# Peptides against a protein of PDB entry 4Z63: the designs that were tried, part 289

Target 1, 334 residues: chain A of PDB entry 4Z63
Amino acid sequence: LCLGMNDLTGNIPEDLFHLKRLNLLGIQENRLSGSLSREIRNLSSLVRLDVSWNLFSGEIPDVFDELPQLKFFLGQTNGFIGGIPKSLANSPSLNLLNLRNNSLSGRLMLNCTAMIALNSLDLGTNRFNGRLPENLPDCKRLKNVNLARNTFHGQVPESFKNFESLSYFSLSNSSLANISSALGILQHCKNLTTLVLTLNFHGEALPDDSSLHFEKLKVLVVANCRLTGSMPRWLSSSNELQLLDLSWNRLTGAIPSWIGDFKALFYLDLSNNSFTGEIPKSLTKLESLTSRNISVNEPSPDFPFFMKRNESARALQYNQIFGFPPTIELGHNN

## One batch from the design tools (peptide; made by RFdiffusion4, then SolubleMPNN)

Design b2_p28_1_s3 (from b2_p28_1, 14 letters changed)
Fold by OpenDDE base, seed 3:
Structure b2_p28_1_s3 (fold): chain B 334 residues (1-334), chain A 28 residues (1-28)
Amino acid sequence: as target 1 above (334 residues)
Amino acid sequence: SLPEAVEQGSSTMVLPKGASYSLSSVDL
């Protein structure tokens, strides 16, 4: 049953929860309000539940133990409060959980030893507090993780050295400290292709440790951290780099010539720093800027990107990195 | 294969030409 993208209002009719053979309930992009009924438990054949982009409120019901086939739960952009229900945090069937842009709170806890199928987790833009869950690497299939815009504190856990499944990771604006430790840990994530760390590490030095290596790194976004230092030499070994944003920092020195050696680099933002010297002539030779065919076929994060022109501008939402035009931004380096 | 419901947020936001942008994964 797909009823998404309508102007439906009020609550879900209780009779809908009598549909025991229902495999897919999509009611996204409506004006549905009130609590999500606990009677969703009666949908024992449910594989996909999409309640995203609504006006739902209250706690998410603790009924996911009665949904043994549920693979996809999308609840992004609602007014949900409380924590992740225990049955949801223990779901062995769940592949994707998206609860981005809610009011969920407390300590983030997932039973990763039970969540054997979890491959995508979006909990961005919530009110989770405390530390990052050290047991996330126990989610052995977890590839996509957005935890951005939560009130986490401290450092990236040392256990994330063992996060082999991790491919797309955002921790933007989560009050994290110690960028040196974070990068030193995350370099062990051998499948990591996308790393977004914007609005953390306030005023720290960007590490220039040549021992750091991100072999598969395609997307690095570390904007608006007030980071000091220079363009990091270790980044020159990330030959697959496609997108680099280091904007809104306090980076100094010259832009190195090796930045033009990235054959796939189509988006570069170094704006709003304190870089000096000449623009490397190698930047004018970036093959990706001359080819109109950016291959749209590369795997993107399951979480949206937000592009902001300046501090006062409204952010623009992008669902795909490849939707970005080829860009070189070097402005405001005086 | 169920089509990956790409959250096509239907706004094909046309990027203004010549604007500097900072990227984030944060709802602003």
Scores: peptide ipSAE 0.024, ipTM 0.609, DockQ to the pose 0.291; fails the geometry check
Fold by OpenDDE base, seed 4:
Structure b2_p28_1_s3 (fold): chain B 334 residues (1-334), chain A 28 residues (1-28)
Amino acid sequence: as target 1 above (334 residues)
Amino acid sequence: SLPEAVEQGSSTMVLPKGASYSLSSVDL
């Protein structure tokens, strides 16, 4: 049953929960309100539940033990409060959980040992607090992780050295500290292609440690951190780099010539730093900017990107990195 | 709290010339 993209109001009719053979319930992009009914438990054949973009409130019901076929739960952009229900945090069938842009709170706890199918987790823009869950690497299929805009004080857990499934990771605006430790840990994530760390590490030094290596890194976004230091030499070994944003930092020194050696680099933002010297002539050799068809048919994260023109501008949401036009932004340097 | 209203962008972005942009995975 797909009733998304309407002006439906009120709550879900209770009689809908008698549909024991229902595999898909999509009621997204409506004005549905109140609590999400516990009677969802009666939908024992449910594979996909999409309640996103509504006015739902209260706690998410603890009924996911009665949903043994549920693979997709989309609840982004609602008013949900409380934690992740225990049955949801233990779901062996769940592939994707999206609860972005809610009011979920407390410590984030997932039983990753039970969540054997979880591959995508979006909990961005919530009120989770405490530390990052040290057991996230036990989610052996977890590829996409958005935890941005939460309050995960402290450092990236040492256990994330073992996060082999991790490919797309965002921690933007999560009150993280110690960028040197974070990069030193995350370099061990052999499948990491997208790393977004914007609005963390306030006033720290960007490490220029030549021992750091991100072999598969395609997207690095570390904007608005007030980071000090220079362009990091270790980044030159990330030969697959496509997008680099280091804007709105306090980076100094010259823009290095190796920035033009990236064959796939199509988006570069180094704006609003304190870079000096000449613009590298090697930037004119970026094949991505000269070739008409960068059909970069590469896997994108399941979480959106947001682009702001300036601090006062509204952020524009982009669902795919490849939607970015070929760009070199070097403005507002000295 | 109400859901944060974000503009749903198209999958294709056109950057205005001479505009500095910062990327994030968060509603800024």
Scores: peptide ipSAE 0.022, ipTM 0.626, DockQ to the pose 0.605
Fold by OpenDDE base, seed 2:
Structure b2_p28_1_s3 (fold): chain B 334 residues (1-334), chain A 28 residues (1-28)
Amino acid sequence: as target 1 above (334 residues)
Amino acid sequence: SLPEAVEQGSSTMVLPKGASYSLSSVDL
């Protein structure tokens, strides 16, 4: 049943929960309000539940043990409060959980040993607090993780050295500290292609440790951290780099010539730093900027990117990086 | 509290010339 993209108001009619053969309930993009009924438990055949972009409130009901076929739960952009219910945090069937842009709170707790099918987790823009859950690497299929805009004080857990499934990771604006430790840990994530760390590590030094290596890194975004230091030499080994944003930092020194050696680099933002010297002539030789026919393979995170003009500007949401024109931004480095 | 309204960008949206942009995954 798909009733998305309407002006439906009120609650879901209780009689809808009598549809025991329903595989898909999509009621997204409405004005549905109140609590999400516990009677969703009666939808025992449900594979996909989409309640996103509504006015739902209260706690998410703890009934996911009665939904053994549920693979997709989309509840982004609602007013949900409380934690992730225990049955949801233990769901062995769930592939994708999207609860971005809610009011969920407390410590983030997932039973990753039970969540054997979880491959995508979007909990961005919530009120989770405490530390990053050390057991996330136990979610052995977890590829996409957005935890941005929460209050995960402290450092990236040492256990994330073992996060082999991790491919797309956003921790933007999550009150993280110790960028040297974070990069030193995350370099062990051999499948990591997209790393977004914007609005963390405030005023720290960007490490220039030549022992750091991100083999498969395609997208690195570490904007607006007030980071000190220079262009990190370790990044020159990330030969697959497609997008680099280090804008709105306090980086100094010259832009190195090796920045032009990235064959796939189509987006470079080094703006609003303190870089000096000449623009490397190698930047004019970037194949991705000179050839109209380079099909860059976009990394496909399930979380959106948000582009801001400055710290105070409203962000525009982009679901795809290819929406960005080939860009070199070197402005405001004086 | 109501969910934050985020402006959805089009994949075909042309960035304004001369504006500096930063990327994030954070709703505003």
Scores: peptide ipSAE 0.023, ipTM 0.614, DockQ to the pose 0.599
Fold by OpenDDE base, seed 5:
Structure b2_p28_1_s3 (fold): chain B 334 residues (1-334), chain A 28 residues (1-28)
Amino acid sequence: as target 1 above (334 residues)
Amino acid sequence: SLPEAVEQGSSTMVLPKGASYSLSSVDL
């Protein structure tokens, strides 16, 4: 049953919960309000639940033990409060959990040893506090992780050295400290292709440690951290780099010539730094900007990028990184 | 009006021109 993209108001009718054979309930993009009924437990055949973009409030009901077939739960953009309910945090069937842009709070806790199917987790823009969950690498299929815009404190856990499934990671604006430790840990994530760390590490030095290596890194975004230092030499070994944003830092020195050796680099933002010297001639030879036919295998996070051009404007959704125009921004380096 | 929180993508890249990119999920 798909009723998304309407002006439906009020609660879900109780009689809807009598649909015991229902595999898909999509009621997203409505004005549904009140609490999400615990009677969703009666939908024992449910595989997909989408309640996103509504006005739901209260706690998420602890009934996911009665939903043994549930693979997809989308609840983004609601008013949900409290924590992740215990039955949801222990769901062995769940592949995707999206609770982005809610008012969920407390310590983030997932039973990753039980969540054997979890591959995508979006908990961004919530009120989670404390530390990043050290057991997150125990979610052995977890590929996509967005934890941005939460109030995590401290450092990336040492256990994340063992996060072999991790491919797409966003921690933007999550009060993280120690970029040197974070990069030193995350370099061990051999499947990591997309790393977004914007608005963390306030005023720290960007490490220029040649021992750092990100073999499969395609997207690196570390903007607006006030980072000091220079263009990091370790990044030159990330031959698959497609997108680099280091804007709004305090980086100094020359833009190195090796930045033009990235065959797949189509988006470069080094603006609002303190770079000096000449623009490398190698940038004029970037194959991605000169040849129309570069079939770059896109790292597609399950998370689209949204471009918000103005703080008051609706963000444009880019489902693919190639949705970004080929860009070189080097402005404001005075 | 969607709550102000609604327009805030989960992962925000701050671009030079006041553009913010935010990683959000596709309703897949």
Scores: peptide ipSAE 0.040, ipTM 0.613, DockQ to the pose 0.161

Design b2_p28_1_s4 (from b2_p28_1, 11 letters changed)
Fold by OpenDDE base, seed 1:
Structure b2_p28_1_s4 (fold): chain B 334 residues (1-334), chain A 28 residues (1-28)
Amino acid sequence: as target 1 above (334 residues)
Amino acid sequence: SLPEAVPVGSRNDVLEPGSSYSLSSVDT
């Protein structure tokens, strides 16, 4: 049943929950309000639940133990409060959980040993606090993780060295500290292609450790950290780099010539730093900017990138990295 | 500057049986 993209108001009629054969319930992009009914438990055949972009409030009901076939739960952009229900945090069937842009709070706890099918987790823009869950690497299929805009004080857990499934990771604006430790840990994530760390590590030094290596890194975003140091030499070994944003830091020195050697680099933002010297001539030879045909059909992360051109501007949502226009921003360097 | 990449379940999440995530920086 798909009722999305309407002007439906009120709550879900209770009689809808009598549809025991229902595999898909999509009621997204409405004005549905109130609590999400516990009677969802009656939808025992449910594979996909989409309640996103509504006005739902209250706690998410703890009924997911009665939904043994549920693979997709989309609840982003609601007013949900409380934590992740225990039954949801233990769901063996769940492939995707999206609860971005809610008011969920408390400690983030997932039973990753039970969540054997979890591939994508979006909990960005919530009120989770405490530390990053050390057991996330136990979610052996977890590829996409957004935990941005939460309050995860501290460091990236050492256990994330073993996060082999991790491909797309955003921790933007999560009050993280110790960028050297974070990068030192995350370099061990062999499948990591997208790393977003914006608005963390306030005033720290960007490590220039030649021992750091991100083999499959395609997207690196570490903006607005007020990071000191220079362009990191270790990044030159990330030959698949497509997008680099180090804007709004305090990086100094010259922009190195190797920045133009990235064949797939189509988006470069080094603006609002303290870089000096000449613009590398190699940037004029970037194949991605000169050749129209680099359709890099590469997997985009399952999380949106927001581009904010100005602090006062609304962030533009880009659903795909390739939605970004080819860009070189070197402005506002002094 | 890409401020934040926050995974957004895109509107495409409705159409695609898989995890389709849109890239978002800052949920405003």
Scores: peptide ipSAE 0.023, ipTM 0.626, DockQ to the pose 0.092; fails the geometry check
Fold by OpenDDE base, seed 4:
Structure b2_p28_1_s4 (fold): chain B 334 residues (1-334), chain A 28 residues (1-28)
Amino acid sequence: as target 1 above (334 residues)
Amino acid sequence: SLPEAVPVGSRNDVLEPGSSYSLSSVDT
């Protein structure tokens, strides 16, 4: 049943939950309000539940143990409060959980040993607090993780050295500290292609450790951290780099010539730093900016990218990195 | 600073494993 993108109001009729053969319930992009009924438990054949972009409130019902076929739960952009229900945090069938832009709170707890099918987790823009869950690497299929805009404190857990499934990771604006430790840990994530760390590590030094290596890194965004230091030499080894945003930091020194050696680099933002010297002539050699159709293999995060032109601008959602226009931003350097 | 793209509605979350990366501080 697909009733998305309407102006439906009120709550879900209780009789709808008698549809025991229902595999898909999509009621997204409506004005549905109230609590999400616990009677969802009666939808025992449910594979996909999309209640996103509504006015639902209260706690998410703890009924997911009665939904053994549920693979997709989309609840983004609601007013949900409380934590992740225990049955949801233990779901062996769940592939995707999207609860972005809610009011979920407390410590983030997932039973990753039970969540054997979880591959995509979006909990961005919530009120989770405490530390990042150390057991996330136990979610052996977890590829895409958005935890941005939560109030996590401290450092990236050491256990994330073992996060082999991790490909796309956003921790933007999550009060994280110790960028040196974070990068030192995350370099061990062999499948990591997208790393977004914007609005963390306030005033720290960007490490220039030649031992750091991100083999598969395609997207690095570490904007608005007030980071000090220079362009990190270790980044020059990330030959697959497509997008680099280090804007709104306090980076100094010259823009290095190796920045033009990235064959796939089509988006570069180094604006609002303190870079000096000449613009590298090697930037004119960026193949991605030439008329040649370079087949760039797009990293396909399950997560949209949000980009703002400025602090006052509305964030643009990009579902694909290639949605970004070819860009070189070097403005506002001294 | 990238140009403002029109927010793509939740339907795109249906076709792709719909997780959100916020590059910026504002999830809108």
Scores: peptide ipSAE 0.018, ipTM 0.621, DockQ to the pose 0.112; fails the geometry check
Fold by OpenDDE base, seed 2:
Structure b2_p28_1_s4 (fold): chain B 334 residues (1-334), chain A 28 residues (1-28)
Amino acid sequence: as target 1 above (334 residues)
Amino acid sequence: SLPEAVPVGSRNDVLEPGSSYSLSSVDT
């Protein structure tokens, strides 16, 4: 049943929950309000539940143990409160959980040992607090993780050295500290291609440790951290780099010539730093900027990127990194 | 306080309609 993208109001009629053969319930992008009924438990054949972009409120009902086929739960952009219900946090069938842009709170608790199918987790823009869940690496298929815009105080857990499934990770604006530890841990994530750490580590030094290595790193965004230091030499070994944003830091020194050696680098933002010297001539030779046909058909993270051209501009949402225009931003380096 | 206006980030509060994702059941 697909009723998305309408102006439906009120609550879901209770009789809808009698549809025991329903595989897909999509009621997204409406004005549905009230609590999400516990009677969703009656939809025992449900594979996809999309209630996103509504006015739902209250706690998410703890009935997911009665939904053994549920693979996709999309509840982003609602008014849900409380935590992740225990049955949802233990779902063995769930592949994707998207509860971005809600009012979920408390400590984030997931039973990753039970969540054997979880591939994508988007809990960005919530009110989760405490530390990052140390057991996230136990979600053995968890590839996409957006935890941005929560209040995860402290450091990246040491256990994340074992986060082998992790490919796309955003922790933007999550009150994280110790960038040296974070990078030292996350370098062990051998499948990590996208790392977004914007608005963390305020005033720390960007480590220039030559022992750091991110082999598969394609996207690195560490903007607006007030980071000190220089362009990190360890980054030169990330030969697959496509997007680099280190804007709005306090980085100094010269832009190194090796920045132009990245064959796939199509987006570079080093703006609003304190870089000095000449613009490397190698930047003018970036193949990705000179060739018209960069079909970057690469898998994108299951979380959007946002670009603001200026402080007053509305952020543009990009669901895919290749949606970014080829860009070199070196402005405001004084 | 620095304005949260970063050129690139993973904000999730400025959402456009239609931002739903589907995953393939096959890990590629």
Scores: peptide ipSAE 0.019, ipTM 0.591, DockQ to the pose 0.043; fails the geometry check
Fold by OpenDDE base, seed 3:
Structure b2_p28_1_s4 (fold): chain B 334 residues (1-334), chain A 28 residues (1-28)
Amino acid sequence: as target 1 above (334 residues)
Amino acid sequence: SLPEAVPVGSRNDVLEPGSSYSLSSVDT
């Protein structure tokens, strides 16, 4: 049953939850309100539940143990409060959990040993607090993780050295400390292609340790951290780099010539730093900017990127990294 | 349309102070 993208209001009729053969319930992008009924437990054949972009409130019901076939739960952009229900945090069937942009709170706890199928987790823009879950690497299929805009504290857990499945990771604006430790840990994530660390590590030094290596790194975003230091030499070894954003830091020195050696680099933002010297001539020779037909057929992240230009502006959704316009931003360097 | 607070920090964001990048999962 797909009723998404309408102007439906009020509550979900309780009789809808009597549809025991229902595999897909999509009611996203409506004005549905109230609590999400516990009677969703009656939908025992449910594979996909999309309640995103509504006005739902209250706690998410703890009934996911009665949904043994549920693979996809999409609840982003609602007013949900409380924590992740225990049955949801222990779901062995769940592949994707998206609860971004809610009011979920407390310590984030997932039973990764039980969540054997979880491959995508989006809990960005919530009110989770405390430390990052040390056991996230135990989610052996977890590829996509967004935990941005939460009130985490401390450092990236040492256990994340073992996060082999991790490919796309955002911790933007999560009050994290110790960028040197974070990068030192995350370099061990062999499948890591996208790393977003914006609005963390305030005033720290960007490490220039040549021992750091991110072989598969395609997207690095570490903006608005007030980071000191220079362009890190270790980044020059990330030959697959496509997008680099180090804007709104306090980085100094010259922009190195090797920045133009990235054949796939099509988006570069170094704006609002303290870089000096000349613009490297190599930047004018970036193949990605000169060739009209770079079909970078590289698998885009299975999730959209959201770009918000201004705090007041609606964020733009990009389903593909390649949807971003080729950009070089070097403005506001003094 | 509910105002989605999408984090700033992706390609088409004018990286203003306060920009955040959100990785959202889309099940295609």
Scores: peptide ipSAE 0.022, ipTM 0.587, DockQ to the pose 0.157; fails the geometry check

